# Peptides against a protein of PDB entry 7C96: the designs that were tried, part 15

Target 1, 73 residues: chain A of PDB entry 7C96
Amino acid sequence: PVIPDDFRCPISLELMKDPVIVSTGQTYERTCIEKWLQAGHGTCPKTQQTLTSTVLTPNYVLRSLIAQWCEAN

## One batch from the design tools (peptide; aimed at target 1 I11)

Design b2_p17_3_s3 (made by RFdiffusion4, then SolubleMPNN; from b2_p17_3, 12 letters changed)
Fold by OpenDDE base, seed 1:
Structure b2_p17_3_s3 (fold): chain B 73 residues (1-73), chain A 17 residues (1-17)
Amino acid sequence: as target 1 above (73 residues)
Amino acid sequence: SEALQKQLEEARRIYEE
């Protein structure tokens, strides 16, 4: 089945398994954004906004929604 | 935006390395 756009990481373009929220409010797969930060970047890949923090907050709501979708599809 | 798309493409490149 077609993966909902909101469930796909903007970077990997794949279904997110460990979605995290950055300071700009955008959500990415943890592995993807960590590699970006480790490469020395301090901006949001999707918006180019400067990250006010490098803290990655787990998006539990989205993770749950994705899990529910996977169970039904 | 071309600039925004370029950022995402760079992020994708880094991820795939």
Scores: peptide ipSAE 0.706, ipTM 0.929, DockQ to the pose 0.906
OpenDDE base, seeds 2, 3, 4, 5: peptide ipSAE 0.701, 0.703, 0.704, 0.701; ipTM 0.928, 0.929, 0.929, 0.928

Design b2_p17_3_s4 (made by RFdiffusion4, then SolubleMPNN; from b2_p17_3, 10 letters changed)
Fold by OpenDDE base, seed 1:
Structure b2_p17_3_s4 (fold): chain B 73 residues (1-73), chain A 17 residues (1-17)
Amino acid sequence: as target 1 above (73 residues)
Amino acid sequence: SEAIQKQLELAREIAAA
């Protein structure tokens, strides 16, 4: 089945397993955004906005939605 | 935006490494 766009990481383009929210409100796969930050980048990949914080907040709601979708498909 | 797409591509390359 076709994976909903909202469930795909903007970077990897794959179904997110550990989605995290950055300061701009965008959600990415944790490993992808961590590598981006570790590479010395301080902007949001999808929006180019400067990140006001490097804190990554788990997106539990999305994680749950993805889990539900996976169960049904 | 070309700039955004290029940034996403860069991020994708970094993530794939």
Scores: peptide ipSAE 0.763, ipTM 0.943, DockQ to the pose 0.906
OpenDDE base, seeds 2, 3, 4, 5: peptide ipSAE 0.761, 0.763, 0.762, 0.758; ipTM 0.942, 0.942, 0.942, 0.942

Design b2_p17_4 (made by RFdiffusion4)
Pose (drawn by RFdiffusion4):
Structure b2_p17_4 (pose): chain A 73 residues (1-73), chain P 17 residues (1-17)
Amino acid sequence: as target 1 above (73 residues)
Amino acid sequence: LPAFSSPFTPVPAHERV
């Protein structure tokens, strides 16, 4: 069960199934960051940096790295 | 876009929703 931290969501602290990127460049689990934005925050959770967009963008290359890691282990 | 964000830093539990 040796899970690299880079693959963990800063909120869930678990492996990411649907990693998305916010305007600050930070990556979260979709369901986590969605809840954060639903609670009225307009800030990047990890950096407290205020957001310039609400667009969540899938981090496909990270989805690929996680998927690769999953099959090996 | 980069595969990784800045170094992993957990959001403090008292700040989570």

Design b2_p17_4_s1 (made by RFdiffusion4, then SolubleMPNN; from b2_p17_4, 7 letters changed)
Fold by OpenDDE base, seed 2:
Structure b2_p17_4_s1 (fold): chain B 73 residues (1-73), chain A 17 residues (1-17)
Amino acid sequence: as target 1 above (73 residues)
Amino acid sequence: MPAFGPPHQPVPAELRV
């Protein structure tokens, strides 16, 4: 089935498994954004805004929505 | 600063990790 665009990581373009929110409010797959940060970048890949923090907050709502979708499809 | 687009709009290829 077609994966909803909102469930795809902006970086990998794949279904997110561990979605996390960065300081700008954008959500990415954890592994993708961690690699980006580890590469020395201090900006949000999508918005180019400077990250005020490198803290990654789990997007539990989205994780749940994706899980529900996966169970049904 | 530029407004961000829809949450699923892909990052340019050169930024993909």
Scores: peptide ipSAE 0.233, ipTM 0.753, DockQ to the pose 0.324
OpenDDE base, seeds 1, 3, 4, 5: peptide ipSAE 0.149, 0.137, 0.204, 0.165; ipTM 0.703, 0.720, 0.747, 0.734; seed 4 fails the geometry check

Design b2_p17_4_s2 (made by RFdiffusion4, then SolubleMPNN; from b2_p17_4, 6 letters changed)
Fold by OpenDDE base, seed 3:
Structure b2_p17_4_s2 (fold): chain B 73 residues (1-73), chain A 17 residues (1-17)
Amino acid sequence: as target 1 above (73 residues)
Amino acid sequence: MPAFGPPFEPVPAELRV
């Protein structure tokens, strides 16, 4: 089945397994955004907004929604 | 605390790491 866009990482375009929220409110797969940050970038890949923090917050709501979708599909 | 913002569109290819 087609994976909902909101469930895909903006970077990898794959179904997110460990979605995390950055300071701009955008969500990415943890490993993808970590690589982006490690590459020296200080902006949000999707919005190009400057990140006020490099803290990554787990998006548990989205994780749950993805899990529910996977169970049904 | 960061707000919630789902991915509506993919990051441009040139920006993907």
Scores: peptide ipSAE 0.057, ipTM 0.650, DockQ to the pose 0.587
OpenDDE base, seeds 1, 2, 4, 5: peptide ipSAE 0.056, 0.043, 0.043, 0.044; ipTM 0.684, 0.585, 0.600, 0.635; seed 5 fails the geometry check

Design b2_p17_4_s3 (made by RFdiffusion4, then SolubleMPNN; from b2_p17_4, 7 letters changed)
Fold by OpenDDE base, seed 5:
Structure b2_p17_4_s3 (fold): chain B 73 residues (1-73), chain A 17 residues (1-17)
Amino acid sequence: as target 1 above (73 residues)
Amino acid sequence: MPAFGPPFKPVPEELRV
């Protein structure tokens, strides 16, 4: 079935396994955003806004929603 | 301005992956 857009990482375009939220409120796959930050970027890939923090917050609700979706599809 | 992403809920440290 078609993967909901909100369940796909904006970078990899793949179903997220370890979604994390950046300071702008956007969610990405952890490994993808970490590589982006390690490359020296200080902006949000999707919005291009400057990140006020490099802290990555696990999106546990989304992680659970994706897991439930995977079980049903 | 872009909207905030999908919701999240804090998990106790013991249960964090």
Scores: peptide ipSAE 0.023, ipTM 0.530, DockQ to the pose 0.096
OpenDDE base, seeds 1, 2, 3, 4: peptide ipSAE 0.021, 0.022, 0.021, 0.020; ipTM 0.516, 0.520, 0.497, 0.508

Design b2_p17_4_s4 (made by RFdiffusion4, then SolubleMPNN; from b2_p17_4, 6 letters changed)
Fold by OpenDDE base, seed 2:
Structure b2_p17_4_s4 (fold): chain B 73 residues (1-73), chain A 17 residues (1-17)
Amino acid sequence: as target 1 above (73 residues)
Amino acid sequence: MPAFGPPFQPVPAELRV
């Protein structure tokens, strides 16, 4: 099935399993963004904006939507 | 913040971790 773009991580291009929101409001797969941050980067991969915080907030709404989609497809 | 670029634009390969 065709995976909706909004369900894919901008970094891995894969279906997100643990989507998290960064300070810029963009969402990434947790593992991907953690590796990015651990590599010493302080910017949002997609927007290049400087992150005001390195706190990662779970995107529960998206996680739920993806789960529902996976159940149906 | 509003989304950057089109609805979905993959991060360039050189930036992928």
Scores: peptide ipSAE 0.088, ipTM 0.668, DockQ to the pose 0.394
OpenDDE base, seeds 1, 3, 4, 5: peptide ipSAE 0.079, 0.075, 0.085, 0.078; ipTM 0.687, 0.696, 0.651, 0.680

Design b2_p17_5 (made by RFdiffusion4)
Pose (drawn by RFdiffusion4):
Structure b2_p17_5 (pose): chain A 73 residues (1-73), chain P 17 residues (1-17)
Amino acid sequence: as target 1 above (73 residues)
Amino acid sequence: AAAAAELFAEMQAIRTA
């Protein structure tokens, strides 16, 4: 069960199934960051940096790295 | 340090809700 931290969501602290990127460059689990934005915050949770967009963009290359790690272990 | 702990606790509360 040796899970690299880079693959963990800063909020869930678990492996990411649907990693998305916010305007600050930070990556979160979709369901976690969606709840954060639903609670009225307009800030990057990790950096407190205020957001310049609400667009969540899938981090496909990370999805690939996680998927690769998953099949090996 | 205390402020970062409080912010984390808030993030976890929102996640659990």

Design b2_p17_5_s1 (made by RFdiffusion4, then SolubleMPNN; from b2_p17_5, 10 letters changed)
Fold by OpenDDE base, seed 3:
Structure b2_p17_5_s1 (fold): chain B 73 residues (1-73), chain A 17 residues (1-17)
Amino acid sequence: as target 1 above (73 residues)
Amino acid sequence: SAAEEAHRAELLAIAAA
């Protein structure tokens, strides 16, 4: 089945396995955003807003929703 | 725009890595 857009990483466009939230409120796959930050970027890939922090917060709610979707599909 | 194109290219590079 088609993966819901909200469950896809804005960068990889793949189903997120370890979704994390950045300071702008956008969620990305951990590995993707870490690579982005390591590349020297200090902005949100989606919005291009400057990140006020590089702390990555696990989006456990989304992870659970994705898991539920995977179980049903 | 050129800036948007460059940004998309950067994202693609991350996605492909």
Scores: peptide ipSAE 0.614, ipTM 0.913, DockQ to the pose 0.724
OpenDDE base, seeds 1, 2, 4, 5: peptide ipSAE 0.605, 0.604, 0.607, 0.606; ipTM 0.911, 0.911, 0.911, 0.910

Design b2_p17_5_s2 (made by RFdiffusion4, then SolubleMPNN; from b2_p17_5, 13 letters changed)
Fold by OpenDDE base, seed 5:
Structure b2_p17_5_s2 (fold): chain B 73 residues (1-73), chain A 17 residues (1-17)
Amino acid sequence: as target 1 above (73 residues)
Amino acid sequence: EKEEKERQKLLQEIAAA
């Protein structure tokens, strides 16, 4: 089945397994955004906005939605 | 732009990993 765009990481373009939210509100796969930050970047990959914080907040709601979608498909 | 090209390159590398 077609994976909803909102369930795909903007970087990997794959179904997110551990989605995290950055300060701009965008959600990415944890591994992807961590690598980006570790490379010394302080901007949002998708929007190019400067991150006001490097804290990554787990997106449990999205994680749950993805899980539900996977169960149905 | 060099900076943008490098940005895209890194993102592609991360995506491919």
Scores: peptide ipSAE 0.587, ipTM 0.906, DockQ to the pose 0.515
OpenDDE base, seeds 1, 2, 3, 4: peptide ipSAE 0.576, 0.573, 0.577, 0.578; ipTM 0.903, 0.903, 0.903, 0.904

Design b2_p17_5_s3 (made by RFdiffusion4, then SolubleMPNN; from b2_p17_5, 11 letters changed)
Fold by OpenDDE base, seed 4:
Structure b2_p17_5_s3 (fold): chain B 73 residues (1-73), chain A 17 residues (1-17)
Amino acid sequence: as target 1 above (73 residues)
Amino acid sequence: SSEQARRQQELQAIAAA
């Protein structure tokens, strides 16, 4: 089935397993954004906006929605 | 731009990992 765009990581383009929110409000797969940050970047991959924080907040709502979608599809 | 191209290349590398 077609994966909803909102469920796909902007970087990996795959269904997110551990979605996290960055300071810009964008959500990414944790492993992807961590690699980006570890490479020394301080910007949002999708928007190129400067991150005001490098804190990654788990997007539990999205995680749950994805899980539910996976169960149904 | 070249910087944008580099950025995309790096992101693609992360995606491919």
Scores: peptide ipSAE 0.677, ipTM 0.927, DockQ to the pose 0.582
OpenDDE base, seeds 1, 2, 3, 5: peptide ipSAE 0.420, 0.448, 0.658, 0.452; ipTM 0.852, 0.862, 0.923, 0.863

Design b2_p17_5_s4 (made by RFdiffusion4, then SolubleMPNN; from b2_p17_5, 9 letters changed)
Fold by OpenDDE base, seed 1:
Structure b2_p17_5_s4 (fold): chain B 73 residues (1-73), chain A 17 residues (1-17)
Amino acid sequence: as target 1 above (73 residues)
Amino acid sequence: SAAEAERMAELQKIAAE
């Protein structure tokens, strides 16, 4: 089945396993965004907005939704 | 632009890892 766009990481383009939210509200796969930040970037890959914080917040709701989708598909 | 190309290249590299 086709993976819903909202469930795919903007960077890896794959189904997210550990989705995290950045200060801009965008969600990415943790490993992807961490690599971006570690490279010295302070912007959101998707929006290019400057991040007000480098804190990554787990998106538990999305994680749950993805799990439910995977269970059904 | 060159800058955007570099940005995309870096993101694609991360995606490929």
Scores: peptide ipSAE 0.697, ipTM 0.932, DockQ to the pose 0.573
OpenDDE base, seeds 2, 3, 4, 5: peptide ipSAE 0.688, 0.692, 0.691, 0.695; ipTM 0.930, 0.931, 0.931, 0.932

Design b2_p17_6 (made by RFdiffusion4)
Pose (drawn by RFdiffusion4):
Structure b2_p17_6 (pose): chain A 73 residues (1-73), chain P 17 residues (1-17)
Amino acid sequence: as target 1 above (73 residues)
Amino acid sequence: AEAAERARMKAQAGVAV
C-alpha cells in the first residue's frame, strides 16, 4: 500500500480518481474541489490564492501516471 | 510531458487542506 503523495488529493488525502486543475495550477479531486466551490469559496484551497476562473480542467497526464501506477501495484 | 508533470506534482505534494 505504498501510495505516492503526489497522487493524493490535498482535501481527500486519498488517491485521485478524477484529478482536475484550477487556474492556480493546483490539482484536486473533482468531487472535493466542486464542493469547495459550492460552499461559496473562490479560493485555491492549498494556496488561498483567489481564483481567476471556475473552469476545472482534467489533468490527463496525471490520470495516465496514476493509471500506470495502479496496474503495476 | 509525464516526467515534467510528475516533478511538478511531487513539488506540490504533502499538503493537507

Design b2_p17_6_s1 (made by RFdiffusion4, then SolubleMPNN; from b2_p17_6, 11 letters changed)
Fold by OpenDDE base, seed 4:
Structure b2_p17_6_s1 (fold): chain B 73 residues (1-73), chain A 17 residues (1-17)
Amino acid sequence: as target 1 above (73 residues)
Amino acid sequence: EAEAVKKQLESQAGVKV
């Protein structure tokens, strides 16, 4: 089935398994954004905005939505 | 991909296999 764009990581373009929110409000797969930050980048991959924080917040709502979608498809 | 997410959900929800 067609995976909703919001369920795909902007970096890997794959279905997110551990979605996390960055300071800009964008959501990425945890492993992808961690590698980006570890490489020394301080910007949001998608928007190029400077991150006000490197804290990654689990997006539990999105995780649940993706899980529900997976069960239905 | 979908299967991996399903398995993760089961694990996080504490569902016993």
Scores: peptide ipSAE 0.076, ipTM 0.654, DockQ to the pose 0.033
OpenDDE base, seeds 1, 2, 3, 5: peptide ipSAE 0.038, 0.021, 0.043, 0.050; ipTM 0.556, 0.494, 0.605, 0.618; seed 2 fails the geometry check

Design b2_p17_6_s2 (made by RFdiffusion4, then SolubleMPNN; from b2_p17_6, 11 letters changed)
Fold by OpenDDE base, seed 5:
Structure b2_p17_6_s2 (fold): chain B 73 residues (1-73), chain A 17 residues (1-17)
Amino acid sequence: as target 1 above (73 residues)
Amino acid sequence: EAEKVRKELASQAGVKV
């Protein structure tokens, strides 16, 4: 079945396994955004907005929704 | 165009997709 766009990492386009939220509210796969930050970037890949914080917050709700989707499909 | 941007972001993030 077709994976909902909201369940895919904006960078990898793959179904997110460990989704994390950045200060702009956008969600990415942890590994992807960590590499971006480690490369010295301080902006949100999707929006180009400057990140007010580099803290990554786990998106537990989305993680659960994705898990449920996987179970049903 | 969206795909182009995505690929660029992936490249900059060091992610191979």
Scores: peptide ipSAE 0.153, ipTM 0.755, DockQ to the pose 0.050
OpenDDE base, seeds 1, 2, 3, 4: peptide ipSAE 0.151, 0.121, 0.104, 0.095; ipTM 0.755, 0.731, 0.711, 0.708

Design b2_p17_6_s3 (made by RFdiffusion4, then SolubleMPNN; from b2_p17_6, 12 letters changed)
Fold by OpenDDE base, seed 2:
Structure b2_p17_6_s3 (fold): chain B 73 residues (1-73), chain A 17 residues (1-17)
Amino acid sequence: as target 1 above (73 residues)
Amino acid sequence: MAEEMLAKLRSQSGVKV
């Protein structure tokens, strides 16, 4: 089936399993964004905006929605 | 990851399973 765009990581283009929110409000798969940050980047991959913080906040709502979608599809 | 690659990713959507 077609994966909703909001459920796919902007970097891996795969269904997210551990979605996290960056300071710009964009959500990524944790492992993907961590690798990006560890590589020395200080910007949001999707928007190119400078990150005001490197804190990654779990997107529990999205995680739950994805899980529910997976159960139905 | 290169900026050019990211630009391409930003324009992609509709992945099918």
Scores: peptide ipSAE 0.067, ipTM 0.643, DockQ to the pose 0.084
OpenDDE base, seeds 1, 3, 4, 5: peptide ipSAE 0.064, 0.067, 0.068, 0.108; ipTM 0.632, 0.637, 0.643, 0.675; seeds 3, 4, 5 fail the geometry check

Design b2_p17_6_s4 (made by RFdiffusion4, then SolubleMPNN; from b2_p17_6, 12 letters changed)
Fold by OpenDDE base, seed 4:
Structure b2_p17_6_s4 (fold): chain B 73 residues (1-73), chain A 17 residues (1-17)
Amino acid sequence: as target 1 above (73 residues)
Amino acid sequence: AAEETLEKLRSQSGVSV
């Protein structure tokens, strides 16, 4: 089945396992965005906007939705 | 460009597209 675009990491293009939200509101796979931040970048990969914070907030709602989708497909 | 940045990240991570 086709994976919904909102369930795929903008970077890896794979189904997210540990989705996290950055200050711009965009969601990424944790490992992908952490690598970006560790490389010294302070912008959002998708929007190019400057991050007001490097805090990563777990997207529990999306994680749950993805889990439900996986069970059904 | 945003897409260029994303492609760079994919290549560096060894992600196959």
Scores: peptide ipSAE 0.261, ipTM 0.752, DockQ to the pose 0.047
OpenDDE base, seeds 1, 2, 3, 5: peptide ipSAE 0.235, 0.236, 0.252, 0.253; ipTM 0.750, 0.748, 0.757, 0.753

Design b2_p17_7 (made by RFdiffusion4)
Pose (drawn by RFdiffusion4):
Structure b2_p17_7 (pose): chain A 73 residues (1-73), chain P 17 residues (1-17)
Amino acid sequence: as target 1 above (73 residues)
Amino acid sequence: SAEERAEQLAEAREIAS
């Protein structure tokens, strides 16, 4: 069960199934960041930096790295 | 400033629970 931290969501602290990127460059689990934005916050949770867009963009290359790691272990 | 960022991240975790 040796899970690299880079693959963990800063909010869930668990492996990311649907990693998305916010305007600050930080990556979260979709369901976690969606709840954060639903609670009325307009800030990057990790950096407190205010957001310039609400667009969540899938981090496909990370999805690929996680998927690769999953099959090996 | 580090403590404020840590509190905000703790709050985000509570909201996501």

Design b2_p17_7_s1 (made by RFdiffusion4, then SolubleMPNN; from b2_p17_7, 10 letters changed)
Fold by OpenDDE base, seed 1:
Structure b2_p17_7_s1 (fold): chain B 73 residues (1-73), chain A 17 residues (1-17)
Amino acid sequence: as target 1 above (73 residues)
Amino acid sequence: EKKAKEELLEKAREIAK
């Protein structure tokens, strides 16, 4: 089945397993964005905006939605 | 610019690879 765009990580382009929200409001797979930050980058890959914080907030709502979708498909 | 944003995402993809 076709994976909804909102469920794919903008970086890996794969179904997110551990989605996290960055300061710009964009959501990425945790491992992807962590590697980006660890590489010394402080911008949001999707928007190019400078991150006001490096805190990664788990997107539990999206995680739940993805889980529900996976169960049905 | 869409192209610039895509290039940045591609760079991030390479780093995460």
Scores: peptide ipSAE 0.664, ipTM 0.902, DockQ to the pose 0.895
OpenDDE base, seeds 2, 3, 4, 5: peptide ipSAE 0.657, 0.660, 0.657, 0.655; ipTM 0.902, 0.902, 0.902, 0.901

Design b2_p17_7_s2 (made by RFdiffusion4, then SolubleMPNN; from b2_p17_7, 10 letters changed)
Fold by OpenDDE base, seed 5:
Structure b2_p17_7_s2 (fold): chain B 73 residues (1-73), chain A 17 residues (1-17)
Amino acid sequence: as target 1 above (73 residues)
Amino acid sequence: MEKAKEEHLELAREIAK
């Protein structure tokens, strides 16, 4: 089945398993964004906006939606 | 701007490999 774009990490291009929200509101796979931050980058990969915080907030809503989609497909 | 954004995202993809 075709994976909805909203369920794919902008970085890995794969179905997100542990989606996290950055300060800009964009969501990425935790592992991907952590590597980006660890590499010394402080901007949002997709928007180039400067991150006002390095806190990564779990996107439980999206995780649930992805789980529901996976169950149906 | 779109080109710059794509290149920026591509950099993130390379780092995440």
Scores: peptide ipSAE 0.695, ipTM 0.918, DockQ to the pose 0.947
OpenDDE base, seeds 1, 2, 3, 4: peptide ipSAE 0.693, 0.693, 0.689, 0.693; ipTM 0.917, 0.918, 0.916, 0.918

Design b2_p17_7_s3 (made by RFdiffusion4, then SolubleMPNN; from b2_p17_7, 6 letters changed)
Fold by OpenDDE base, seed 4:
Structure b2_p17_7_s3 (fold): chain B 73 residues (1-73), chain A 17 residues (1-17)
Amino acid sequence: as target 1 above (73 residues)
Amino acid sequence: SAAAKAELLAQAREIAA
């Protein structure tokens, strides 16, 4: 079935396995955004806003929702 | 712009690939 847009990483376009929230409130796959940050970028790829923090917060709610979706589909 | 944001995402995708 079609993967809900909210469950796909804006970068990889794949179903997120370890979704994390950046300071702008956007969620990405951890590996994708970490590589972006490690490359020296300090902006949110989706919004182009400057990140006020490099802290990545696990999106446990979304992770659970994705898991539930995967079990049902 | 929407185009600029799309390009930035594409750049991020290339880095992550």
Scores: peptide ipSAE 0.664, ipTM 0.921, DockQ to the pose 0.912
OpenDDE base, seeds 1, 2, 3, 5: peptide ipSAE 0.664, 0.663, 0.662, 0.659; ipTM 0.921, 0.921, 0.920, 0.920

Design b2_p17_7_s4 (made by RFdiffusion4, then SolubleMPNN; from b2_p17_7, 9 letters changed)
Fold by OpenDDE base, seed 4:
Structure b2_p17_7_s4 (fold): chain B 73 residues (1-73), chain A 17 residues (1-17)
Amino acid sequence: as target 1 above (73 residues)
Amino acid sequence: MEKEKEELLQKAREIAK
């Protein structure tokens, strides 16, 4: 089935397994955004805004929604 | 603007793989 856009990582374009929220409020797959940061980039790929923090907050709500969707599809 | 954003995402995708 078609994966909802909100459930896909903006970077990998795949269904997120470990979604994390960055300081701009955007959500990415953890591994994708971590590699971006490790490469020395300090901006949000989706919005181009400067990240005010390097903290990555697990998006448990989205993770749960994705799990529910996967169960139904 | 949107094209530029997509290019940045593509760059991030290449780094992630």
Scores: peptide ipSAE 0.666, ipTM 0.918, DockQ to the pose 0.873
OpenDDE base, seeds 1, 2, 3, 5: peptide ipSAE 0.656, 0.659, 0.657, 0.650; ipTM 0.917, 0.917, 0.917, 0.915

Design b2_p17_8 (made by RFdiffusion4)
Pose (drawn by RFdiffusion4):
Structure b2_p17_8 (pose): chain A 73 residues (1-73), chain P 17 residues (1-17)
Amino acid sequence: as target 1 above (73 residues)
Amino acid sequence: PPPAPPSTTPAPPLPPP
């Protein structure tokens, strides 16, 4: 059960199934960041940096790295 | 992409893992 932290969501602290990127460059689990934005915050959770967009973008390359890691282990 | 609205609620700091 040796899970690299880079693959963990800063909110869930668990492995990311649907990693998305916010305008600050930070990556979260979709369901986590969505709740954060639903609670009325307009801030990057990790950096407190205010957001310039609400667009969540899938981090496909990271999805690939996580998928690769999953099959090996 | 659309602009982000201001926060309607104060955002707490995220604790370290």

Design b2_p17_8_s1 (made by RFdiffusion4, then SolubleMPNN; from b2_p17_8 with P1A T9V)
Fold by OpenDDE base, seed 5:
Structure b2_p17_8_s1 (fold): chain B 73 residues (1-73), chain A 17 residues (1-17)
Amino acid sequence: as target 1 above (73 residues)
Amino acid sequence: APPAPPSTVPAPPLPPP
Protein backbone atom coordinates (compact mmCIF):
# COMPACT_ATOMS: atom_id res chain seq x y z
CA PRO B 1 0.00 0.00 0.00
CA VAL B 2 0.98 3.63 -0.47
CA ILE B 3 2.50 5.00 2.72
CA PRO B 4 1.46 8.58 3.54
CA ASP B 5 4.37 11.00 3.25
CA ASP B 6 3.86 12.22 6.81
CA PHE B 7 4.40 8.68 8.08
CA ARG B 8 7.87 8.35 6.53
CA CYS B 9 11.04 9.56 8.22
CA PRO B 10 12.65 12.36 6.18
CA ILE B 11 16.03 10.67 6.72
CA SER B 12 15.39 6.94 6.32
CA LEU B 13 12.37 7.37 4.05
CA GLU B 14 10.87 4.43 5.94
CA LEU B 15 7.70 4.13 7.98
CA MET B 16 8.44 5.60 11.40
CA LYS B 17 8.32 3.36 14.45
CA ASP B 18 9.46 5.81 17.11
CA PRO B 19 8.71 9.29 15.77
CA VAL B 20 10.14 12.25 17.68
CA ILE B 21 9.70 15.99 17.21
CA VAL B 22 12.66 18.37 17.12
CA SER B 23 12.63 22.05 18.04
CA THR B 24 11.73 23.08 14.48
CA GLY B 25 8.56 21.01 14.64
CA GLN B 26 9.77 18.40 12.17
CA THR B 27 9.36 14.72 13.02
CA TYR B 28 11.97 12.01 12.47
CA GLU B 29 12.63 8.42 13.44
CA ARG B 30 14.35 8.60 16.84
CA THR B 31 17.38 6.53 15.87
CA CYS B 32 17.97 8.58 12.73
CA ILE B 33 17.90 11.98 14.38
CA GLU B 34 19.93 10.74 17.36
CA LYS B 35 22.69 9.60 15.01
CA TRP B 36 22.57 12.96 13.26
CA LEU B 37 22.92 14.83 16.54
CA GLN B 38 25.59 12.48 17.86
CA ALA B 39 27.60 13.21 14.72
CA GLY B 40 27.81 16.80 15.91
CA HIS B 41 25.13 18.42 13.78
CA GLY B 42 23.02 21.16 15.26
CA THR B 43 20.57 21.69 12.42
CA CYS B 44 17.28 20.19 11.33
CA PRO B 45 17.99 17.77 8.46
CA LYS B 46 14.81 18.70 6.59
CA THR B 47 14.77 22.48 7.00
CA GLN B 48 18.46 23.20 7.73
CA GLN B 49 17.29 25.48 10.53
CA THR B 50 19.47 25.67 13.61
CA LEU B 51 17.99 23.65 16.44
CA THR B 52 17.22 25.78 19.49
CA SER B 53 17.24 22.59 21.55
CA THR B 54 18.44 19.02 21.11
CA VAL B 55 15.53 17.70 23.15
CA LEU B 56 13.54 15.06 21.30
CA THR B 57 9.83 14.91 22.07
CA PRO B 58 7.95 11.67 21.34
CA ASN B 59 5.20 12.17 18.81
CA TYR B 60 2.70 9.86 20.45
CA VAL B 61 -0.20 10.96 18.28
CA LEU B 62 1.71 10.15 15.11
CA ARG B 63 2.87 6.85 16.57
CA SER B 64 -0.75 5.92 17.19
CA LEU B 65 -1.89 7.06 13.76
CA ILE B 66 0.84 5.00 12.11
CA ALA B 67 -0.11 1.97 14.18
CA GLN B 68 -3.75 2.36 13.18
CA TRP B 69 -2.74 2.72 9.54
CA CYS B 70 -0.62 -0.42 9.73
CA GLU B 71 -3.53 -2.38 11.17
CA ALA B 72 -5.84 -1.24 8.39
CA ASN B 73 -3.35 -1.78 5.58
CA ALA A 1 10.15 30.96 11.06
CA PRO A 2 9.90 29.95 7.42
CA PRO A 3 7.50 27.16 6.53
CA ALA A 4 8.83 23.63 6.21
CA PRO A 5 10.05 22.72 2.73
CA PRO A 6 7.76 20.54 0.63
CA SER A 7 7.95 16.79 1.07
CA THR A 8 9.50 16.49 -2.38
CA VAL A 9 12.69 18.06 -1.03
CA PRO A 10 14.76 15.26 0.48
CA ALA A 11 16.71 15.61 3.70
CA PRO A 12 20.50 15.35 3.48
CA PRO A 13 21.95 11.90 4.07
CA LEU A 14 23.39 10.95 7.43
CA PRO A 15 27.16 10.81 7.74
CA PRO A 16 28.68 7.34 7.51
CA PRO A 17 28.85 5.31 10.75
Scores: peptide ipSAE 0.038, ipTM 0.646, DockQ to the pose 0.079
OpenDDE base, seeds 1, 2, 3, 4: peptide ipSAE 0.023, 0.029, 0.017, 0.038; ipTM 0.556, 0.617, 0.502, 0.645

Design b2_p17_8_s2 (made by RFdiffusion4, then SolubleMPNN; from b2_p17_8 with T9V)
Fold by OpenDDE base, seed 2:
Structure b2_p17_8_s2 (fold): chain B 73 residues (1-73), chain A 17 residues (1-17)
Amino acid sequence: as target 1 above (73 residues)
Amino acid sequence: PPPAPPSTVPAPPLPPP
C-alpha cells in the first residue's frame, strides 16, 4: 500500500522508524537529521529556517501512528 | 507555531559520507 506522506522522512523519503522533531517543528528520521547536523548544517532541511536548538525530541505520537499503520498494512 | 509546509516539498539531499 501507499505510505502516507506524513509518515515519510523528508530526507530519506522512507517510512520513519525513529521520528524526531527539530526546533522548527518538522519531523525527520533520527539518523538522517543527525547526519545533517553532524555535517555542519544549522538549518532545517525542510524549511531552511535556522535551528534555535540542536536538541532532537522523539515524536512518540507519530511513532505510534506509524506502528499502527504498519500492523494494518 | 506556524503551520508546517506541505510534505510534497522534499528536503535537500544529505552530503555524501
Scores: peptide ipSAE 0.038, ipTM 0.650, DockQ to the pose 0.079
OpenDDE base, seeds 1, 3, 4, 5: peptide ipSAE 0.021, 0.021, 0.038, 0.038; ipTM 0.554, 0.557, 0.654, 0.662

## One batch from the design tools (peptide; aimed at target 1 C32 H41 P45)

Design b2_p18_1 (made by RFdiffusion4)
Pose (drawn by RFdiffusion4):
Structure b2_p18_1 (pose): chain A 73 residues (1-73), chain P 18 residues (1-18)
Amino acid sequence: as target 1 above (73 residues)
Amino acid sequence: SAAAQAAQMAEARAIAAA
């Protein structure tokens, strides 16, 4: 059960199934960051840096790295 | 600043667990 932290969501602290990127460059689990934005915050949770967009973009390369790690272990 | 960031992350986690 040796899970690299880079693959963890800062909010869920668990492995990311649907990692998305916000305008600050930070990556979250979709369901976590969506709830954060639904609660009325307009800030990057990790950096407190205010957001310049609400667009969540899938981090496909990270999805690939996690998927690769998953099959090996 | 680190304490404020830690508080905000705790809050984000509480919201996500709701």

